Peptides against a protein of PDB entry 4X86. Designs and how they scored, part 17

Target 1, 56 residues: chain A of PDB entry 4X86
Amino acid sequence: EGPQLLLSEAVSRAAKAAGARPLTSPESLSRDLEAPEVQESYRQQLRSDIQKRLQE

## One batch from the design tools (peptide; aimed at target 1 A14)

Design b2_p20_3_s3 (made by RFdiffusion4, then SolubleMPNN; from b2_p20_3, 10 letters changed)
Fold by OpenDDE base, seed 4:
Structure b2_p20_3_s3 (fold): chain B 56 residues (1-56), chain A 20 residues (1-20)
Amino acid sequence: as target 1 above (56 residues)
Amino acid sequence: AVPDSEIAALGLEAWRQSLL
């Protein structure tokens, strides 16, 4: 089990919404962001940020 | 065209908001 919305999907949607194209390619960007360790690292950062805010 | 890091930053913020 994990987040319903993947990081890679969120980035793709944001790019489309902004009408922007990556310098490399949508495929290259997606490939990088689909790595499970990348998504997990950002999930942990979010979790850490929330915890810090609750403790302040 | 936009740097990948800039696009990633946009998506990252949207993603974080979706998880809150």
Scores: peptide ipSAE 0.410, ipTM 0.845, DockQ to the pose 0.535
OpenDDE base, seeds 1, 2, 3, 5: peptide ipSAE 0.405, 0.407, 0.406, 0.407; ipTM 0.843, 0.843, 0.843, 0.842

Design b2_p20_3_s4 (made by RFdiffusion4, then SolubleMPNN; from b2_p20_3, 12 letters changed)
Fold by OpenDDE base, seed 1:
Order: sequence, then structure tokens, then C-alpha cells
Structure b2_p20_3_s4 (fold): chain B 56 residues (1-56), chain A 20 residues (1-20)
Amino acid sequence: as target 1 above (56 residues)
Amino acid sequence: EVADEDIRALGLAAWRQSLQ
């Protein structure tokens, strides 16, 4: 864990912790999440959320 | 089973937690 945590790893950990199984498969979902464009989109979402928190 | 979109949301939340 930490700032170096990959999106795919975060999703996998969260899913396992929650006992949630994706409709496709953990592996397929992980592969999708490892796509650079997907991770960048999530990074932007995260950044936006952080910025919102800083403004609160 | 959970929709992949919801799993992604969980992951984003977890990711956010790990970074903050």
C-alpha cells in the first residue's frame, strides 16, 4: 500500500476484502485496469477528488 | 457477483484510501 499502489492492485484487494466477485473475472478486470488509459482516467478522478477535499 | 463497474469503484476508493 501507499502512493505506489497500482489501480489494478487496489481493485483486486478491495474486491477480495469485500468478498466481491466481478461478473467477468478478477483476472480480466485486472488486465483492463492495467491499461494505461484506464489508469490515467482513474488517476485524474483521484486527483480531482483530492483537490475537492483540499477546497473543503 | 458484483458488476465490474462497482468493483472498479471499490478499487478507486481503496486506492484513494492508500494515498491519503
Scores: peptide ipSAE 0.278, ipTM 0.760, DockQ to the pose 0.527
OpenDDE base, seeds 2, 3, 4, 5: peptide ipSAE 0.272, 0.275, 0.268, 0.273; ipTM 0.757, 0.761, 0.758, 0.758

Design b2_p20_4 (made by RFdiffusion4)
Pose (drawn by RFdiffusion4):
Structure b2_p20_4 (pose): chain A 56 residues (1-56), chain P 20 residues (1-20)
Amino acid sequence: as target 1 above (56 residues)
Amino acid sequence: AAAEQRDALIALALAQQEAL
């Protein structure tokens, strides 16, 4: 489809493709992924990379 | 151990996003 805008869904997909199951639970992992610092860092990385590929 | 697994899954997801 396209680049995943939600880090939590990106991580769920990556774990499924890697066959990884959490020691805790998917709900606990997702709660941690939603920490503002983590979501913001992801949004900034996404903005920077999109602008760079657009620079062609 | 749970924190390490979390961080490794975040790195993997980011590397898959960069490949798009």

Design b2_p20_4_s1 (made by RFdiffusion4, then SolubleMPNN; from b2_p20_4, 7 letters changed)
Fold by OpenDDE base, seed 4:
Structure b2_p20_4_s1 (fold): chain B 56 residues (1-56), chain A 20 residues (1-20)
Amino acid sequence: as target 1 above (56 residues)
Amino acid sequence: AAARQREELIALALEEQRQL
């Protein structure tokens, strides 16, 4: 339950917006970002951020 | 360097989501 945004997608959009160029290949970066533990950590942080905003 | 950039990109992604 909670936000179900993909970290890999979020990073892709953010990098594009910032004009950032990954040091590694897109494939390698995607592999890292799609790791379950990494995705879950992102989800938890995002959820926390949303909760903080709602509580302000 | 790659690991640092990855963490920076994740932070950037979080910042983008906070601004939506």
Scores: peptide ipSAE 0.575, ipTM 0.874, DockQ to the pose 0.668
OpenDDE base, seeds 1, 2, 3, 5: peptide ipSAE 0.574, 0.574, 0.574, 0.573; ipTM 0.873, 0.875, 0.874, 0.874

Design b2_p20_4_s2 (made by RFdiffusion4, then SolubleMPNN; from b2_p20_4, 6 letters changed)
Fold by OpenDDE base, seed 4:
Structure b2_p20_4_s2 (fold): chain B 56 residues (1-56), chain A 20 residues (1-20)
Amino acid sequence: as target 1 above (56 residues)
Amino acid sequence: AAEEQRRALIALALEAQRQL
């Protein structure tokens, strides 16, 4: 349960908006960001942030 | 360096979501 946003997509959008270029290939970066434990950590942090906003 | 950038990019993504 909770928000299901992909970390890889979020990073891609944010990096593009900031004009950031990855030091590694996009494929290598995607591989890292698609790791289940990394995605889950992001989901937990995102959920926490949303909860904080809802409690304001 | 690549690992540091990866962490920074994740932080950037989180910050972008906080602005919504």
Scores: peptide ipSAE 0.556, ipTM 0.864, DockQ to the pose 0.645
OpenDDE base, seeds 1, 2, 3, 5: peptide ipSAE 0.553, 0.554, 0.556, 0.556; ipTM 0.862, 0.863, 0.864, 0.864; seed 5 fails the geometry check

Design b2_p20_4_s3 (made by RFdiffusion4, then SolubleMPNN; from b2_p20_4, 11 letters changed)
Fold by OpenDDE base, seed 4:
Parts: C-alpha cells; sequence; structure tokens
Structure b2_p20_4_s3 (fold): chain B 56 residues (1-56), chain A 20 residues (1-20)
C-alpha cells in the first residue's frame, strides 16, 4: 500500500523542468533510480509528505 | 559528480512534488 509513483519518473520530470542534463545517459540514471532500496526511500518520503499535508 | 547530480535531481523531484 501507499504511493506508487516512480522516483525515476519524478526525476525525469524535474530534470526537464529545470533544463538539467544528466551526466550519465538517461537509461543509466533510470537504472540507478529504479533500485528497490532507492525507490523505497523515496516512497517513504513521499508518504510522509502526503501525510503531513493531510494533517494540516 | 554524477552521484552529486543524482542526489540533486532527487532533491528537485521531491521539492517539485512538495510544491503541488
Amino acid sequence: as target 1 above (56 residues)
Amino acid sequence: AAEAQREELVRLALEELRQL
């Protein structure tokens, strides 16, 4: 349960908005960001942020 | 450098979501 947003997708969107160019290929960056432990950390932070918003 | 950029991009991604 909880948020199912992908960190790789969020980073891609943010990079585009900021005009940032990854120092590595987009594919390599996505591979790193899709690592389970990295995605889980992101999920926890996202859930925390959502909970904070709901409690305001 | 690539690692630092990755961390910065993650920060920016989270910041963008927090602005919604």
Scores: peptide ipSAE 0.277, ipTM 0.773, DockQ to the pose 0.681
OpenDDE base, seeds 1, 2, 3, 5: peptide ipSAE 0.231, 0.244, 0.252, 0.227; ipTM 0.742, 0.752, 0.758, 0.742; seeds 2, 3 fail the geometry check

Design b2_p20_4_s4 (made by RFdiffusion4, then SolubleMPNN; from b2_p20_4, 8 letters changed)
Fold by OpenDDE base, seed 5:
Structure b2_p20_4_s4 (fold): chain B 56 residues (1-56), chain A 20 residues (1-20)
Amino acid sequence: as target 1 above (56 residues)
Amino acid sequence: AARAQRDALVARALAELRSL
């Protein structure tokens, strides 16, 4: 349960919003960002950062 | 009352965030 928050999706959205394009390809970037360890680190950081902000 | 409500909302939000 809970929202599906993927780093790959987050970066893709951020890149789109900023008008930025990957130097290689969006697909290659997504592949790198979908690595389990990278995704897990992002999930932990995201949770931590949001928790901190909610407690401020 | 407002502080208690805020704290309850934070607690709920944190619980939801733990499911991420």
Scores: peptide ipSAE 0.087, ipTM 0.632, DockQ to the pose 0.025
OpenDDE base, seeds 1, 2, 3, 4: peptide ipSAE 0.074, 0.073, 0.082, 0.076; ipTM 0.608, 0.619, 0.619, 0.610

Design b2_p20_5 (made by RFdiffusion4)
Pose (drawn by RFdiffusion4):
Structure b2_p20_5 (pose): chain A 56 residues (1-56), chain P 20 residues (1-20)
Amino acid sequence: as target 1 above (56 residues)
Amino acid sequence: AAAAQREALIALALEQQAEA
């Protein structure tokens, strides 16, 4: 479809493709991925990369 | 151990997002 805007859904898809199951639970992992610092860092990385590819 | 798994999964998701 497209680049995943939600880091939590991006990690879930990656884990499923890697066959990885959490030691804790998907809910506990998702809660940690929603920490503001982690979500903001992901948003900034996405913004920077999109602008760069647009620079063609 | 749970923290290390979390960090590895974030790195993997970011690599897959860069390839998209």

Design b2_p20_5_s1 (made by RFdiffusion4, then SolubleMPNN; from b2_p20_5, 7 letters changed)
Fold by OpenDDE base, seed 1:
Structure b2_p20_5_s1 (fold): chain B 56 residues (1-56), chain A 20 residues (1-20)
Amino acid sequence: as target 1 above (56 residues)
Amino acid sequence: AAEAQRERLIALALERLRQE
């Protein structure tokens, strides 16, 4: 339930847009971002942000 | 440093999504 967006994809797109260069390899970063607990935290933050905007 | 960057990138991703 809730937003089903991939954090790894969101970060990849954002990094490219900003010209950000990971200190570690993109693969290492992706591995961290694909961890279930990290993805879940992202989902919760995203849902919270959306809810806040809807209440504004 | 890598951990801090990860947090910054996550924040950046969230900000970008909010702007779409």
Scores: peptide ipSAE 0.373, ipTM 0.841, DockQ to the pose 0.626
OpenDDE base, seeds 2, 3, 4, 5: peptide ipSAE 0.352, 0.366, 0.277, 0.346; ipTM 0.832, 0.838, 0.808, 0.832; seeds 2, 3 fail the geometry check

Design b2_p20_5_s2 (made by RFdiffusion4, then SolubleMPNN; from b2_p20_5, 9 letters changed)
Fold by OpenDDE base, seed 1:
Formats: C-alpha cells, structure tokens, sequence
Structure b2_p20_5_s2 (fold): chain B 56 residues (1-56), chain A 20 residues (1-20)
C-alpha cells in the first residue's frame, strides 16, 4: 500500500514546468519511468517523504 | 548522460511534489 502516483506523470509535469528537454524521446523516457523497479523506488521515496512531513 | 538526466528529472519531480 501507499501513494499511487505515476512517476511518468510526475516527471512529465515537472519537466514541462521547468522547461527541461530530455536527451531521449519522451516515449523512451516514459518507458524507463514505467519500469516496475523504478516506479517502486519512487513510491517508496514519496511515501517516506510524506511520512516525514506528517512527523514534523 | 541520459541515465543521469533521468535521475535529475526524478529528483525534480519529487521536489515539485514537496512544494505542494
């Protein structure tokens, strides 16, 4: 269990906001970001970050 | 380079969420 946010969506939004241009195609980047191990790592970091906020 | 940029983008994404 935990937050169910897509890393690919978060990165797309952040990149657009910052005007960042990926070195690879958006499709290739999304493919990398959708990898289960990458998404899980992101989920864990996000969950940990939220928990830290709640404890502050 | 592409991998490093991806890692930077992930960090950026997390930072954007922290600001919300």
Amino acid sequence: as target 1 above (56 residues)
Amino acid sequence: AAREQRERLVALALEELRQE
Scores: peptide ipSAE 0.441, ipTM 0.847, DockQ to the pose 0.664
OpenDDE base, seeds 2, 3, 4, 5: peptide ipSAE 0.436, 0.437, 0.434, 0.442; ipTM 0.844, 0.846, 0.843, 0.848; seed 5 fails the geometry check

Design b2_p20_5_s3 (made by RFdiffusion4, then SolubleMPNN; from b2_p20_5, 9 letters changed)
Fold by OpenDDE base, seed 4:
Structure b2_p20_5_s3 (fold): chain B 56 residues (1-56), chain A 20 residues (1-20)
Amino acid sequence: as target 1 above (56 residues)
Amino acid sequence: AAREQRERLIELAMEQLRQE
């Protein structure tokens, strides 16, 4: 239920678009971003942001 | 520095998704 976008994918897209180069290896960054607790926090924030946009 | 960068990348990701 709710948004199921992967944080790791979103960050990858954002980094590429912004020309950002992570200080850590891509593997280490992905490991951090794919952690269940981090992904869940992202999902909740995304849901909240979408709701805010719809209410504006 | 790496932690701050990670946080910034997450913020950028969220912002880009809001623009879609």
Scores: peptide ipSAE 0.438, ipTM 0.856, DockQ to the pose 0.662
OpenDDE base, seeds 1, 2, 3, 5: peptide ipSAE 0.434, 0.435, 0.438, 0.434; ipTM 0.855, 0.855, 0.856, 0.855

Design b2_p20_5_s4 (made by RFdiffusion4, then SolubleMPNN; from b2_p20_5, 8 letters changed)
Fold by OpenDDE base, seed 1:
Structure b2_p20_5_s4 (fold): chain B 56 residues (1-56), chain A 20 residues (1-20)
Amino acid sequence: as target 1 above (56 residues)
Amino acid sequence: AARAQRERLVALALEELRQQ
């Protein structure tokens, strides 16, 4: 239930759009972002943001 | 530094989504 967007994908897209250059390799960054607790925190924030938008 | 940057990237990703 809730948003299924992968944080790693979202970060990759945003970084490219902004021209950001990670200090670590993409692989290392992805590994960090794929950690369950990190992904869950992102999911919660995303869900909250969507709920806020729907209530605007 | 790497952790701080990662957190900034996450914030950036959320910001991009909030703009949709």
Scores: peptide ipSAE 0.402, ipTM 0.833, DockQ to the pose 0.675
OpenDDE base, seeds 2, 3, 4, 5: peptide ipSAE 0.402, 0.400, 0.399, 0.400; ipTM 0.832, 0.833, 0.832, 0.832; seeds 4, 5 fail the geometry check

Design b2_p20_6 (made by RFdiffusion4)
Pose (drawn by RFdiffusion4):
Structure b2_p20_6 (pose): chain A 56 residues (1-56), chain P 20 residues (1-20)
Amino acid sequence: as target 1 above (56 residues)
Amino acid sequence: EAAEEQKEALIELALEQQAE
């Protein structure tokens, strides 16, 4: 489809493709991924990378 | 501690896959 805008969904797909199951629960992992610092860092990385590929 | 290490490793993997 396209680049995942939600970090929580990106991590869930990655874990499924890696066959990794959490020690805790998917709900606990998702809660931590929603921490503002983590989501903001992801949004900034995404903005920077898209602009760079657009620079062609 | 192990749960935090697993979380960090999954974040890194997801970011590598998003870069592709």

Design b2_p20_6_s1 (made by RFdiffusion4, then SolubleMPNN; from b2_p20_6, 9 letters changed)
Fold by OpenDDE base, seed 4:
Structure b2_p20_6_s1 (fold): chain B 56 residues (1-56), chain A 20 residues (1-20)
Amino acid sequence: as target 1 above (56 residues)
Amino acid sequence: SAAAEQRAALVELALEALRQ
């Protein structure tokens, strides 16, 4: 249940849109963002944001 | 570190994009 977006994918898209270049590498950044605890924190934040919008 | 700060900034950017 809840959002099933990947943080790594969201960041990749945002970086591209902003013309940002990771200081390490896209691959290293993706690896960091794919950590389960990081992804879960993102999912919870996204879910919370969506719920707030639906309640407005 | 600069890399960690950039990562955090990119996460915030991604979240902001999804909030639009």
Scores: peptide ipSAE 0.495, ipTM 0.856, DockQ to the pose 0.742
OpenDDE base, seeds 1, 2, 3, 5: peptide ipSAE 0.493, 0.491, 0.491, 0.491; ipTM 0.855, 0.854, 0.855, 0.855; seed 1 fails the geometry check

Design b2_p20_6_s3 (made by RFdiffusion4, then SolubleMPNN; from b2_p20_6, 10 letters changed)
Fold by OpenDDE base, seed 4:
Structure b2_p20_6_s3 (fold): chain B 56 residues (1-56), chain A 20 residues (1-20)
Amino acid sequence: as target 1 above (56 residues)
Amino acid sequence: AAAEEQRARLVALALAELAK
């Protein structure tokens, strides 16, 4: 349920916005961020955070 | 490690941006 958001894409955008350069290679970072358990945790946190904002 | 900490920070920033 809900839109399919990719953590790897979100992190890429955040890095650019912050002017940050990852300390690991792009390939290694992508591999870590695309792990199913990491992606699922991200989705859950995002959903929770958005709900918190709406309830403020 | 520094790389792991940076990764966590980037994830937090990503969440903050999308929650706006």
Scores: peptide ipSAE 0.404, ipTM 0.834, DockQ to the pose 0.668
OpenDDE base, seeds 1, 2, 3, 5: peptide ipSAE 0.400, 0.398, 0.397, 0.400; ipTM 0.831, 0.829, 0.831, 0.832

Design b2_p20_6_s4 (made by RFdiffusion4, then SolubleMPNN; from b2_p20_6, 10 letters changed)
Fold by OpenDDE base, seed 4:
Structure b2_p20_6_s4 (fold): chain B 56 residues (1-56), chain A 20 residues (1-20)
Amino acid sequence: as target 1 above (56 residues)
Amino acid sequence: SAAEAQRRALVELALAALRQ
């Protein structure tokens, strides 16, 4: 069990909100963000942040 | 590289947005 939101989707939303344009192609960025180790690191950080917030 | 730095910044921005 863990957060359902993918890193690639989270970054897309954040970029849109900030009006940011990737320096690389969207395809290259997606490829990087969909790498298993990158996604897992994001999941762990997000889960940790949520747990900390719930404990406050 | 600039592209890698931007990627890191976007990830941090995404995490910040999800932190309640």
Scores: peptide ipSAE 0.427, ipTM 0.830, DockQ to the pose 0.712
OpenDDE base, seeds 1, 2, 3, 5: peptide ipSAE 0.423, 0.420, 0.421, 0.425; ipTM 0.827, 0.826, 0.828, 0.830

Design b2_p20_7 (made by RFdiffusion4)
Pose (drawn by RFdiffusion4):
Structure b2_p20_7 (pose): chain A 56 residues (1-56), chain P 20 residues (1-20)
Amino acid sequence: as target 1 above (56 residues)
Amino acid sequence: AELAEALIELAREQVSAAIP
């Protein structure tokens, strides 16, 4: 489809492809991925990379 | 914790790879 805008979904699709199951639970992992610092860092990375590929 | 970090990195590589 396209680049995943939600980091929690990106991690979930990656874990599934890697066959990884959490020691805790998916709900606990997702809660931690939603921490503002983590989501903001992801958004900045996505903005920077999209602008760079657009620079062609 | 190490595995969660590694999955986060992999997920970010996969999202980058999906950018046209």

Design b2_p20_7_s1 (made by RFdiffusion4, then SolubleMPNN; from b2_p20_7, 10 letters changed)
Fold by OpenDDE base, seed 2:
Structure b2_p20_7_s1 (fold): chain B 56 residues (1-56), chain A 20 residues (1-20)
Amino acid sequence: as target 1 above (56 residues)
Amino acid sequence: SALERELVELALREVRAAIP
């Protein structure tokens, strides 16, 4: 449970911030980033990181 | 792939930096 934050959006933002443009096709990259298990792992890590910050 | 792993790590870094 909790807010749904898209890994694909986070990666796009990070890439832009770093001035990076991967040569991997957008379709293949998006497909991998949108995989349910990958998204869930990201959600868990994000939730954990937020909780750690709140506990400081 | 290595590129994807690096992008994910970068994304997590950016998100952590944005957490107050």
Scores: peptide ipSAE 0.142, ipTM 0.670, DockQ to the pose 0.521
OpenDDE base, seeds 1, 3, 4, 5: peptide ipSAE 0.138, 0.136, 0.136, 0.139; ipTM 0.664, 0.662, 0.659, 0.662

Design b2_p20_7_s2 (made by RFdiffusion4, then SolubleMPNN; from b2_p20_7, 12 letters changed)
Fold by OpenDDE base, seed 1:
Structure b2_p20_7_s2 (fold): chain B 56 residues (1-56), chain A 20 residues (1-20)
Amino acid sequence: as target 1 above (56 residues)
Amino acid sequence: SALREELVQQALREVRAQIP
């Protein structure tokens, strides 16, 4: 499928794929991951990775 | 937190694998 643009969803997917369950509550984790500054940081990293791949 | 960062990095790894 397409790239994950929402950090909370991407993290949830990653955790499931790894068979990992966070020790913290899913709701608390999601709340933290949905913070604008955290989401923006993820977006920047993702954008950078995409740009790097396109330049290969 | 370390947990958050680890999960973020795992997510990024998965996304990188999907980038054509």
Scores: peptide ipSAE 0.140, ipTM 0.673, DockQ to the pose 0.622
OpenDDE base, seeds 2, 3, 4, 5: peptide ipSAE 0.136, 0.138, 0.138, 0.139; ipTM 0.664, 0.669, 0.670, 0.672

Design b2_p20_7_s3 (made by RFdiffusion4, then SolubleMPNN; from b2_p20_7, 10 letters changed)
Fold by OpenDDE base, seed 2:
Structure b2_p20_7_s3 (fold): chain B 56 residues (1-56), chain A 20 residues (1-20)
Amino acid sequence: as target 1 above (56 residues)
Amino acid sequence: SALREALVQQALREVRAAIP
């Protein structure tokens, strides 16, 4: 249970917001972002950040 | 990848800014 978090989607939104687009290896980056272990690492960091905010 | 890490950190910053 919990929110469905997609690192690839978050990175795409972040890149758009920052005006910083990867131009060198988009396919390689996408492959990395879709890897389960990378996604899980992001989920853990995000979960931690949310928990910290809720405790403020 | 340094690029990947930078984008992940930016994504986290965007999310943190949106947390109520």
Scores: peptide ipSAE 0.133, ipTM 0.655, DockQ to the pose 0.554
OpenDDE base, seeds 1, 3, 4, 5: peptide ipSAE 0.129, 0.130, 0.128, 0.129; ipTM 0.650, 0.654, 0.652, 0.653

Design b2_p20_7_s4 (made by RFdiffusion4, then SolubleMPNN; from b2_p20_7, 10 letters changed; failed a check: too like the target's own chain)
Amino acid sequence: DELRRQLVQEALEAVRAAIP

Design b2_p20_8 (made by RFdiffusion4)
Pose (drawn by RFdiffusion4):
Structure b2_p20_8 (pose): chain A 56 residues (1-56), chain P 20 residues (1-20)
Amino acid sequence: as target 1 above (56 residues)
Amino acid sequence: TVSEEVAAKFVEENMGTLFE
């Protein structure tokens, strides 16, 4: 479909494709992925990479 | 995609600590 805007959903899809199940729970993992620093870092990476591909 | 690459790297780096 397109680049995943939500890091939690991107991780969930990646784990499923890798066959990985959490030691804790999906809910605990998602809570940690929603930490502001992690979400902000992801948003900045996404912004930077989109702009660069647009530079063609 | 960027989201798939970042997420795949996170899952790989946290194998055995967050994942079985």

Design b2_p20_8_s1 (made by RFdiffusion4, then SolubleMPNN; from b2_p20_8, 10 letters changed)
Fold by OpenDDE base, seed 2:
Structure b2_p20_8_s1 (fold): chain B 56 residues (1-56), chain A 20 residues (1-20)
Amino acid sequence: as target 1 above (56 residues)
Amino acid sequence: SFADEVASAYVEANRGVLFE
């Protein structure tokens, strides 16, 4: 239930598109963003943001 | 897409922290 989006995947694409270089490495960044607690926080934020958009 | 918009904002918000 809810958005099934991966932060690591989305941010990797966005950073590439923006030409934004990780301060560490793409691999390190991906590993950090794949942490369960980080993904859970992102999921909650996405759900909240989507709800706000729908209510505007 | 919405996901791309959110991700883009995430990148910009983390300049100097995660990104140059």
Scores: peptide ipSAE 0.547, ipTM 0.897, DockQ to the pose 0.620
OpenDDE base, seeds 1, 3, 4, 5: peptide ipSAE 0.547, 0.545, 0.544, 0.546; ipTM 0.897, 0.897, 0.896, 0.897

Design b2_p20_8_s2 (made by RFdiffusion4, then SolubleMPNN; from b2_p20_8, 9 letters changed)
Fold by OpenDDE base, seed 2:
Structure b2_p20_8_s2 (fold): chain B 56 residues (1-56), chain A 20 residues (1-20)
Amino acid sequence: as target 1 above (56 residues)
Amino acid sequence: SFSDEVAAAYVAANRGRLFE
């Protein structure tokens, strides 16, 4: 239930598109963003943001 | 897409911390 989006994937694409270089490495950043607690926080934020958009 | 917009904001908000 809810959004099934991965922060690591989305941020990797966005950083590349923006020409933003990770301070560490793409691999290290992806590993950090794949942590379950980080992904869960992102899922909750997406759910909230989508609900707000629909209510505007 | 919406996810791309959110991700772009995430990148922008983390310049200096996660990104150059």
Scores: peptide ipSAE 0.564, ipTM 0.900, DockQ to the pose 0.626
OpenDDE base, seeds 1, 3, 4, 5: peptide ipSAE 0.562, 0.557, 0.559, 0.560; ipTM 0.899, 0.899, 0.899, 0.899

Design b2_p20_8_s3 (made by RFdiffusion4, then SolubleMPNN; from b2_p20_8, 9 letters changed)
Fold by OpenDDE base, seed 5:
Structure b2_p20_8_s3 (fold): chain B 56 residues (1-56), chain A 20 residues (1-20)
Amino acid sequence: as target 1 above (56 residues)
Amino acid sequence: SVADEVASAFVRANQGRLFE
């Protein structure tokens, strides 16, 4: 799966684990997660964290 | 996992906007 679906899945798990209820509809949340800046930030954070771990 | 850490931060950062 691509980054878009990976983020959606991860956010779903994280929200449930934290007991955080969505304020928006699933469709609205999905749309927010599809925003270019959000997707890019997620990709960058993943890459950065992986790189840091590889350097430890 | 890395994904979970990033996702958790995302949820926290958006509490009040996207999440309670």
Scores: peptide ipSAE 0.568, ipTM 0.894, DockQ to the pose 0.676
OpenDDE base, seeds 1, 2, 3, 4: peptide ipSAE 0.564, 0.563, 0.566, 0.568; ipTM 0.893, 0.893, 0.893, 0.893; seed 4 fails the geometry check

Design b2_p20_8_s4 (made by RFdiffusion4, then SolubleMPNN; from b2_p20_8, 9 letters changed)
Fold by OpenDDE base, seed 1:
Structure b2_p20_8_s4 (fold): chain B 56 residues (1-56), chain A 20 residues (1-20)
Amino acid sequence: as target 1 above (56 residues)
Amino acid sequence: SVADQVARAFVEANRGVLFE
């Protein structure tokens, strides 16, 4: 996946895979992680990490 | 994927805060 993936979606998948249960609710967590500033930060981090990986 | 790795790290970093 790339920058098109929402952090909320990525975290939902990861939490499920890890058996990690949200302390609030999946829906509340998703709303929090869908905040524009959070998504932008995630996009930048993801883009940077992908670039680093491609350069290895 | 890189996205999965980042997301997994996020989950683990937030145990006790966002996750059990």
Scores: peptide ipSAE 0.603, ipTM 0.900, DockQ to the pose 0.727
OpenDDE base, seeds 2, 3, 4, 5: peptide ipSAE 0.601, 0.601, 0.601, 0.600; ipTM 0.899, 0.900, 0.899, 0.899

## One batch from the design tools (peptide; aimed at target 1 D32 L33 E37 Y42)

Design b2_p21_1 (made by RFdiffusion4)
Pose (drawn by RFdiffusion4):
Structure b2_p21_1 (pose): chain A 56 residues (1-56), chain P 21 residues (1-21)
Amino acid sequence: as target 1 above (56 residues)
Amino acid sequence: SLVLPPLTREELIALGQALAS
């Protein structure tokens, strides 16, 4: 479809494709992925990469 | 099938950046 805007959903799809199951729970992993610093870093990386590909 | 251990915040940031690329 497109680049995943929610890091939590991106990780979930990646784990499923890798056949990985959490030691804790999906809910605990998602809570940690929603930490502001992690989400902000993801948003910045996305913004930088999109602008760069647009530079063609 | 694999077991995913808990990740540190630094590891989660590095993972998020790898997935964004």

Design b2_p21_1_s1 (made by RFdiffusion4, then SolubleMPNN; from b2_p21_1, 6 letters changed)
Fold by OpenDDE base, seed 4:
Structure b2_p21_1_s1 (fold): chain B 56 residues (1-56), chain A 21 residues (1-21)
Amino acid sequence: as target 1 above (56 residues)
Amino acid sequence: SRVLPPLSREELIELGRSLAR
């Protein structure tokens, strides 16, 4: 339960929309973003952000 | 179209979160 948007997908879409690129390389970035612990951290942070918005 | 300077992993994650909101 909660936000299910994958971090790697979110970053990919956002980077494309913003015309952004990583400091390192797309490949290195993808490896980092697809790590399970990183994905879970993102989900938790996103959920918290949404909850904060709802509480405003 | 816009061109941004290279961004750190954390900055890109912030962009991703922004898009998801």
Scores: peptide ipSAE 0.558, ipTM 0.866, DockQ to the pose 0.312
OpenDDE base, seeds 1, 2, 3, 5: peptide ipSAE 0.557, 0.552, 0.547, 0.553; ipTM 0.866, 0.864, 0.865, 0.865

